Peptides against a protein of PDB entry 4GMN. Designs and how they scored, part 194

Target 1, 375 residues: chain A of PDB entry 4GMN
Amino acid sequence: RYANITLLALVTLASIGTDFQETLVKGNQGSRESPISAADEEWNGFDDADGDAMDVDQKSSSGEDQEEDYEEIDVKEDDEDDDDDSITSEMQADMERVVGADGTDDGDLEDLPTLRELIQTAVPQLIRLSNLPIDSDESLTIQSHALSALNNISWTISCLEFANGENANIHNAWYPTAKKIWRKTILPILEADSADLKLATQVTSLAWAVARVLHGETPTDGNPHRKFISLYHSSKQQAGGNSNSIEEPEDPFQGLGVKCIGVVGSLAHDPAPIEVNREVGVFLVTLLRQSNNVPPAEIVEALNQLFDIYGDEELACDKEVFWKDGFLKHLEEFLPKMRTLTKGIDKRTQPELRTRADEALLNLGRFVQYKKKHA

## One batch from the design tools (peptide; made by RFdiffusion4, then SolubleMPNN)

Design b2_p21_4_s2 (from b2_p21_4, 11 letters changed)
Fold by OpenDDE base, seed 5:
Structure b2_p21_4_s2 (fold): chain B 375 residues (1-375), chain A 21 residues (1-21)
Amino acid sequence: as target 1 above (375 residues)
Amino acid sequence: MTTFPYQPPSTLKVVLEKILK
């Protein structure tokens, strides 16, 4: 009885986190309906879908009129009006304020009551629930749902712009809480060294969401970047041995490998210690060198992370790592391989992966040219 | 030449703006 109420509350908190994100995405991108399906979908990444589709006017004319008689499958609309009014009017109002707020307010969330209660009331309870002793299948289920709720909330907050002092009130409220999630939830689970790939995937997704806000200010206690690099390698060894299809997630960007790359990339940003940056940079460049045995989505993510980490020439990591360790040469040598990889992705079967690979290829060419001018 | 408004991470935006100038 208490467990079912707790599970329902956790599912509701996870749904609120997802619905909050969808409203942010819809507010920023306009009406691109990607139907994120039912309440059990753990949000696993932001689709930076701001790729303005070049309308290539391919004028191909041939108008053969084949009248294929589509039989009307009379799909009975069972009008189960499950008015899952899960998006409260208060939450919608908070979303409109977050998207519209010129971030002038002094770290108080007085004007964002739903977000305040999520950060100040819900998240501390979710951290507590994620740290319960696992002694039953019920406690494992509670941990999983608490991690999913933390994931969805953390991802949603990571989609907010914090550059130039935007959303500074939300950032200031979230920052100490994000550090608590890291120290109290993520690190203890990573240190438990469980063979549970599902739990490892959930924790890695949450770690990515948290690290997208904290970047190089993420706590370095216990060298978490090395744990995620180790997890990346361990996941590849397990996938090669057990022909038990872990169904590769339908989305190639939802793989544990991509999530590990996203986490370690985010951890390597300034002001990360130069040694942490170097170890991550060497890992990412090594993936490019081994690209024949690396999934295309992981290559795309590794490139994006390399651009983000080493894009600013004023950062200490540019001189002390990028130039000193000769990363430019590896990126130049990878450029023809990336062209081959991108061309090998079928636009019909994997349209998103192809789009992101075409963008990463374009950015790689630009990045190499930039770095050559500033050499 | 349609400049893709890639909303790159703030660093990549600065790099792309420096390359496109």
Scores: peptide ipSAE 0.018, ipTM 0.565, DockQ to the pose 0.128
Fold by OpenDDE base, seed 2:
Structure b2_p21_4_s2 (fold): chain B 375 residues (1-375), chain A 21 residues (1-21)
Amino acid sequence: as target 1 above (375 residues)
Amino acid sequence: MTTFPYQPPSTLKVVLEKILK
């Protein structure tokens, strides 16, 4: 009885975390209903599917071609009453306040009651539940759902702009909580060295969401970047050996390899220790050098992380790592390989992967050109 | 903080700038 109530509460909190993000997205962009089954699907990032809006109106001409009478299969819209009742009026009002807050009001979390209760009341309980002793399949299930709820909340919050002092109230409320998630949930699971790749994927997704807000201010205790690099390599060794391939997620960006790259990239941002930055930068550049054996999505993520880490020439890592370790040469040598890789992705079967690869290729060219001007 | 002037923001930042504008 108590376990079922706890599981239902965890599923509801995971749903609220996803729906909160969807409401943020829907509030500014008209309803593109992708029916994410809110209860069981862990939100793992933005699907970059909406990249197609830059179709330049090339006014191509009047070709008359034939009306092939494809019979409209009258797929009866079964009005499945999707109980979209998951979005509370309070949550919608919090979203409107977060979006409408011109960055002048250090708006107290008093004006964001749903977000306040998520951060102050729900998250501490989720941290507690994720740290329970694992002694049964029920305790494993509770841990998994607590991690999913923490993931969805953490991803949603990581989708707020915190640059230039935007959402400073939310950032200030989240920052100490994010550090608690890291120290109390993420690090203990990573230290347990479990062979459970599902648990490793969940904790790595959560770690990425948390690290996207904390960046180089993420606690460096126990060198977590090395644990995620080790996890990356271990995941590749297991996929090659046992035919119990954990089904690579249908989405190539949801892979454990991509998530590991996202985490370590985020951990390497300023003010990270230069040695942490170097170890991560060398790891990422090594993936590009070995690109023939690396999934395209991991290459895209590794490029994006390299651009974000080394985009500011005023940072200590630019001089002490990027220039000192000769990263520009490796990026320049990778340009023709990236062009070949990107052109090899079928736009029809993998449209998102192709779009993100085309963007990463464009950015790589620009980045190399920028760095050459500032050399 | 010299944002890399020619990088489109990470696809996330583009999505966020579209969501927050």
Scores: peptide ipSAE 0.022, ipTM 0.530, DockQ to the pose 0.058
Fold by OpenDDE base, seed 3:
Structure b2_p21_4_s2 (fold): chain B 375 residues (1-375), chain A 21 residues (1-21)
Amino acid sequence: as target 1 above (375 residues)
Amino acid sequence: MTTFPYQPPSTLKVVLEKILK
């Protein structure tokens, strides 16, 4: 009885975390009836004012107009309004405030009661439940559900903008809690060195969500970047040996390898120690050099992390790691490989992976050009 | 349990910044 109530509460907390995200995404989409043209997705990181438009005369080869008669399949939208009233009116009101609040209010979550209760009441209990002694299948189930709830909450919060002092009240409330999740949930599970790939995937997903907010301010106790790099390598060794390949997640970006890259990339941001940044940067560049045996989604994530870490030339890691360790040469040598990799992704079977690979290829070209101008 | 999808692209940050302005 108590177990079922606890499991139901954990499922509900995990759903609330997902529904918060969906509401943030929908609230953000509802204000944008204007289709963002694929041109507005350009990496705006370089304020290079001197637009010398190189006229690349691409000769338009006249492709013949095959009028394929698109039969209008009149898909009757059966509006089954499954009003999944899972979103409480209080939760919706909190989400509307998070989306609409010009972050002028000094640090109090008084106006965000549901988010306050999630951070201050629910998360401390989830941390406790994730740290229960594993002595039964019931305790394993409770841990898994507690990790899922922590994951969904942490991911949702990590989707908020905190740049330029935006959402500073939420950031200030979350920051100590995120450090507590890291120290009390993530580190103990990583130190247990479990061969459980499911548990490893759950804790790594949670670690990524937490590290997306904490960045280089993530606690360095026990060299967590090395643990995630080790986990990356161990996961590749296990997948190669057992014919019971855990079915690769249908989404290539949900793989343990991608999650490990996302964590270590996030950990390497300023103000991370230069030694941590170097070890992560060398790991990421090594993936690009070994790309023949690396899944495309992991390459896309490794590139994005490299752009985010080394995009700012004012940071100590630019001079002390990027230039000193010769990363530009490795990125330039990777450009033709990335073009081949991206072209090898079928747009029909893997449209998202292809889109993200096309973007990462474009950004790699721009990033290499930028770094060559600033050399 | 739906696990949170992949990182919002850095474009979702730009997208969010353009929606919140």
Scores: peptide ipSAE 0.029, ipTM 0.560, DockQ to the pose 0.296; fails the geometry check
Fold by OpenDDE base, seed 1:
Formats: C-alpha cells, structure tokens, sequence
Structure b2_p21_4_s2 (fold): chain B 375 residues (1-375), chain A 21 residues (1-21)
C-alpha cells in the first residue's frame, strides 16, 4: 500500500516537473506544439532548436564596462559534513539547512509558491527516496521514480536563463539544492558502481540537468568527470560485445553517450579547475579524432560543448588548455570529416539529427575562423 | 519572468504528506 502511494506521488511529481517544462518550452518557443507524450517519459534534454548560432556579429558597441562589483557572498559552507552515509539525522539536518538557510530571503520565491514548494519540500524528499537502501525490486522502483522526478524538475529549472542576473531569485533558491542533489544523490549512485545501465542512464540525465546550472561550480569531490568518462567508455564496450541490441534509442540524442558528453562538458565550464577542463577537453577532442567510430549525435554534442567551454577568450582555459594543448588544429582537421559525416545523415529518416549536424558544422566553421583571428 | 503553472499547494502537500507517512 505505501509503495503504491509513494509511486503515485513520485509519478505526480515527475508530471508536475514535465508540466512546468512544457510551460517553459511553450513560453520560450511560442508556437511549436510538439506533444511530449505521457507522464512516464523522463525528459532527457532540450532540443535547444534555438541554438543561438554564435552570431559573432562584431557590433563594436562600445558599451562602458560597468564592472558591477559582484560582492562575493562568502557563503561559509561549514563543510563539517562528516561522511556518515546514514540517510538519518544528517540528511534531515542538511535538508533543514537547505530549507532553513536563513540567508535565502524566503521572499525571493513569494510569487512562485509552486516552485518554492518543489525546491524546498519535494526535492529533499526525492533525495531521501533516491538514497533508500536497495534491498528489493520495490526499493529499486522507488529510486528510479525519485530520479525521474528529480530529473524532470532539474531539467525544467535548467531551461531558465540565469546569465546576466536573470531569474536570480530562482538561481539562488536552486543552487544549494542542486549541489545537494549532486552530493547526496548523484555521487553515491556513481560510487556504488552498479552494473545497471538503466540506473546509470537516469543518474547521468539528472547529472546533466544539474550541471547545466552549476557548470564549473559543480562539486569536484571524487572526480565526477572521470567517472562519467569511464561510464562513456564502459557503455561503448558493452554495446560492442553483447548482441543484445541496446535498441538504439529512437532519439539518437537520448543515448547514454550523449548524456555523458553533456555532463562532462557542463562540468568543464569556468570556474572548473584547469585540470578538470583539460581532461574533459582532451576527451572531447579525442572523440572528434576517433569520429569514424562515434555516433553522429555524440559528435554534435561534443562540438557544442567545445564551443561553449572555449567560446570566451578571456577565460583561463582558453590560454591554459585550448591554445596550450593545440585544440584549434584538431578542430580544423575535423572540419572535412564533419562535412562528410553531416552529408551522410539522411534528412528523410533522421531530420533532427541532420539539422543539428548542419548547425554544428556551421558553428565549427565559424568557431575555427574566430579562433584563427584571435590566435 | 517565466511563469510557472500555479498548482494548488494543497495537492503537492497532500502528495508529499502521503510520501512522508
């Protein structure tokens, strides 16, 4: 009885996350009614079909750089989180700290009471449910549904613009909760080294949604980028050996490989440690070098991540990684391969993959030209 | 400012209270 109530509640929370997502997508995309089907589909990524092609329109508007002095809110994270894996009093105290951080002006989400209740009340319970001891098929089902609900909520929030102080109230409310999802849900599941590819896919989808907000501020504990790179390689080895057709997901962008690339790409953004950025950048560039054995969707994602990570020349990673490790040469050498790859995609059978590949090819050409001017 | 769909807090609270019990 309790299990069925819990499952219904988790499905309801996942549906609420999806309803918010649909509302955000309809708000941003105005007119394209793609009916996302029923409540049980984990939302697995945005078709940012509005990939703002880096229109490096050199409008030299001499805007006076008002250095807005970002007051570094020295949030003393009292990192006295002793490693006691007990879901008990500490996670509850941590939830109470996420809810009761006296410094998050409770006023910031007064106009968004549903979102506030999702972040402050639902997410802590979903974290708890995702960490239940797996002792039965029922507990595994509860974990899966809790991860689905966290995924849909996290993806929905990751669709908000947070650049230039936009939605700062939502960002400030979400940020500590996103870190807590990372530390208390994502890392423990990754460390359990489960051979369950379904669970690995769910946690990787959630990790991508969380990392799309936290970027390089994502906790580096346990070197999560290496775990996701390892998971990427392990997933490829399993697909090659067992004639169990991992049914190529009907959507090529829903593959575990794409999700791993999305996570590690997001983790490598500024202010990520230069070593994390380097390891991820080398991984992504290595995929391009090995592109003959890499699915086209993973190449598209790896390119987009490389553009986002290395698009800004003012960042330390541009000098210390991009130029120092000679990434421009690899991108330039990949241009003719990308043209061949993109032309090989049938527009009739894979229209979306072809569109995204055409865009990524265009952006690769622009990016290489940009970097050559700023060399 | 993205408007989230107003779901009555009562429904979410009732669902959460059922998870918590």
Amino acid sequence: as target 1 above (375 residues)
Amino acid sequence: MTTFPYQPPSTLKVVLEKILK
Scores: peptide ipSAE 0.009, ipTM 0.453, DockQ to the pose 0.019

Design b2_p21_4_s3 (from b2_p21_4, 12 letters changed)
Fold by OpenDDE base, seed 1:
Structure b2_p21_4_s3 (fold): chain B 375 residues (1-375), chain A 21 residues (1-21)
Amino acid sequence: as target 1 above (375 residues)
Amino acid sequence: MTTFPYQPSSSLKVRLEKIKK
């Protein structure tokens, strides 16, 4: 009984995180529809005048009115009240406030009651559930669902803009909780050195969502970047040996390798220690050098992370890592390989992968040109 | 311009776990 109620609550919390995200994505798409200026293209009506008056002859045929008594089958529309009650009116109102707020107000989460309850009430319980002793298949299921709920909440919050002090109230409320997720959920699972690639994928997904907000302020306890680099290499060795198809996720961007790259990339942002940045930067550049053996989605993610990490010339990592370790040369040498890789992706079978590879190729060309001008 | 103005991929497909019911 308690296990089923807990599982239902975890499924509900993870659903709420999903629905909250889908609506944030829809809201952000709607704001980018700049009003297409209705250019008044004067539709010049074509004056085709030709008036041929064909005489429709009136033939009066008296068809007998067979009153077929159509029995109105009273199709009771069972109002399947699709209780799509997944988004409460309060959640929807919180979402509208988050999307519409020019986030300059250092205000409390007073105006965001649902988000406040998620951060302050739900997440601490999910952290507790993810830390239960694993002694049964039920406890493993509870841990998995708690990780999924934490993942969905953390990903949703990581979609908010926090640059330039935007959403500072949400950031300030989330930041200590995100550090708690990292220290209490992510690190213990990552240190348990489990051969469970499903659990490793879940914790790495959660770690990426958390690290997308904490960046280089992510707790450095136990050198987590090295653990995720090790996990990346271990996952490649296992995939090459046993044809135990962990069903490669239909989405090439959902793979464990891409998740590991996303985590370590996020961990390497300022103010990360320069040696953490260097180890991650060398790892990412090494993937580009070995690109013949690396999935295209991992190359796309590694490029995006390199642009994010080394995009600012004022950061210490630009001088001490990017220029000092000669990364520009490796990026320039990779340009022709990236063009070949991108052209090799079939637009019909993998449209998203192709689009993201075309974007990454464009950005790589621009980034190389940018760095050459700022050398 | 101190920061590289790249176009981030619009499809940061947020990696929601589909909880199978």
Scores: peptide ipSAE 0.096, ipTM 0.775, DockQ to the pose 0.033; fails the geometry check
Fold by OpenDDE base, seed 4:
Structure b2_p21_4_s3 (fold): chain B 375 residues (1-375), chain A 21 residues (1-21)
Amino acid sequence: as target 1 above (375 residues)
Amino acid sequence: MTTFPYQPSSSLKVRLEKIKK
């Protein structure tokens, strides 16, 4: 009984995190629809064309009456009350405020009561539930659902703009909580060295969401970047040995390899320690060198992370890692391979992968030119 | 600060987990 209520509450919290994200995406799409001037193109009505009355004929006749008395079985449609776990009007109002806030609203979390309760009340409980001793299948299920709820919340918050001091109130409220998720949930699970690929995928997804906000300010205790690099390599070794169809995730970007790259890339941003940046940079560049054996989605993610990490020449990592370790040469040598890889992706069967690969190829060409100009 | 003017892939597809009810 208590477990089922806890699981339901965790499902609801993860649903809330999803609904928040959907509302944020819809709001961000609506703000990009500049009002295309409603040019009053008079939709001229379809003319009522007169078409002819063809008359066709007669035929017969007869057959008989059998009154089979079908007993009307009154099938009570049990109205399955679809408990439409509808976003409360208050949650919707909070989401609309977060989406509609032109980045000048110095509003505190007092104006965002639902988001405040999510960060301050729900997340600390989810952290607690994710840290329960695993002694039963029930405790494993609770941990999984707590991780999923933390993932959805953390991803949703990571979709907010925090550049230029936008949403600073939310950032300031989330930042200590994100560090707590990292230290209390992510690190202990990574240190347990579990062979559970499902748990590893969940914690890596959560780690990426958290690291997308914390960047190089993510706690470096226990060298988590090395653990994610090791997890990347271990995941490749397991996939190669078991011809059991690990159903390739229907989305090529949802793979554990992509998630590992996203985490370590995010961890390597300034102000990360130069040695952390170097180890990650070398890992990412090594994937490009080995690209013949690397899924295209992982190459796309590795390129995007390299652009994000080394896109600013004023950062210490530009001089001490990018130039010093000769990354430009590796990127330039990869450019022909990326063209071949991108052209090999079928636009009809993998439109998203092709689009993201075309973008990454374009950015790679621009990045190489940029770095050559700033050499 | 001369930042590389790359177009970030605007579609960072959010890694939401669908909890199966």
Scores: peptide ipSAE 0.100, ipTM 0.772, DockQ to the pose 0.032; fails the geometry check
Fold by OpenDDE base, seed 2:
Structure b2_p21_4_s3 (fold): chain B 375 residues (1-375), chain A 21 residues (1-21)
Amino acid sequence: as target 1 above (375 residues)
Amino acid sequence: MTTFPYQPSSSLKVRLEKIKK
């Protein structure tokens, strides 16, 4: 009885996280649709006159109507009452305020009551539930749902712009909570060294969402970047042996390998220790060098992470890692391989992967040119 | 310009877990 109520509450909290994200995406799209003023350029139509309509007399052959009596299989649409746990009017109002806050009103978290309760009341309980002793399938289910709810909330918050002091109130409220998720949920699960790849995938997804906000300020205790690199390699060894057991996610970007790359890339940002940055940078560049055995989605993610980490020439990692370890040469040597890889992706079967690979290829060419000008 | 002006992948699809009800 208590477990079912707890599971329902966890499902509802995870749904709330999805609905918040959808509202943020819709609000950000609405702000980008500034009406392109249709400048009425009077395109003076060319008067080209002489369309001689050739009368092609296609003869109507009267094919006989065979009335095949298709039995109407009355597929009762079972109205699955999708109890679409509708975005509460308060959640929508909070998200509209976050998206509509042009940077003049530093809207206090006082004006974001739903988000405040989510961060201050719900997340601490989810952290507690994710740390329950696993002694039953019920406790494992509770942990999984708590991780899913934390994942959805953390990902949604990580989609807010925090650059240039935007959403500073939300950032300041989230930052200590994100560190608490890292220390209390992520690290203990990573230290337990569970052979459960599902749990490893959930915690890695959550770790990425958290690290997208904390970056190099993510706690370095226990060298978590090495644990995620180890998890990356272990996941590849298991996939090579047991053809049957890892349902590769239908979305190439949802793979554990991509999640590991996203986490370690985020952990390597300034102000991360140069040693952490170097180990991650060498890992990412090594994936590019070994690209024949690396899924295209992981290559795309590794490139994006390399651009994010080494995009600023004023950072210590540019001189001490990027230039010192000769990363530019490896990126330049990878350009022709990336062109071949990108061209090998079918646009019809994998349109998203192709688009993201085309973008990463374009950015790689630009990045190599940028770094050559700043050498 | 101290930072590389790349186009970040706009579709960082938020990796939301669909909890199957």
Scores: peptide ipSAE 0.101, ipTM 0.777, DockQ to the pose 0.032; fails the geometry check
Fold by OpenDDE base, seed 3:
Structure b2_p21_4_s3 (fold): chain B 375 residues (1-375), chain A 21 residues (1-21)
Amino acid sequence: as target 1 above (375 residues)
Amino acid sequence: MTTFPYQPSSSLKVRLEKIKK
């Protein structure tokens, strides 16, 4: 009984985080669809004329049209609109306020009661549940669901804009909780050195979501960047040894390798220690150099992280790492490889991966040109 | 311009876990 209620509550909290994200993404898309006035640029038609005619002939045969009368079984899809009433009216109202809130400077979530209860009441319980002693399959299930709920909440919050003081109230409420998730949930699981790739994938996804908000202010205790780099390498060794196709996640961007890159990239942002930045930067550049054996999604993520880390010339890491360690040369040498890699992705079977690779290739060319002008 | 103007918008793809009910 208590286990089922706890599982239902965890599923509900994780669904809440998902639905919150979908609404925030829809709300943030709606505000950016200012109608780009389609200026009627008259595309003057290309006139090209030429003519040639060729003939060829053949011929014949008559195969019989057996009209097999396939009775259309009118399967009435009863669209049971399972109105997944998982979003309370209070949560929807809080989401509408988060999307519509002009940044009131007071770090109080008084106007966001559901988000406040989520951060202040639910997340501390999820942290506790994620730290239960694993002594049973039930305890493992509870930990997994608690990690999923923490992941979805943390990802949702990481999609809010915090630049220029936007959502400062939410940032200020989340920041101490994010550090608590890091220290109490993420670090203990990473230190347990579990061979469980599922658990490693869950904790790494959560770590990425948390690190996307904390960036270089993520606690450096125990060198977490090295733990995620080690996990990246260990995951590649395990995948190479088991000829059992661990079903590659249907989304190539959900792989443990991508998540490890996302975490360490986020950890390397200013104000991260220059040594941490260097170790991560060297790791990412090394992936590009070894790209023949690296999944395309990991290359795309590694490029994006390199652009985000080294995009600002005023940061200490630009002079002390990017230029000193000769990263520009490695990016230039990678351009022709990236063109080949991107062209090798089938648009029909992997349309998202191709789109993201085309974007990353475009940005790589622009980034190399930018850095050459600022040399 | 001190910053690279073409930040990839693609880093924003969220990694939600769909808990199958």
Scores: peptide ipSAE 0.099, ipTM 0.773, DockQ to the pose 0.033

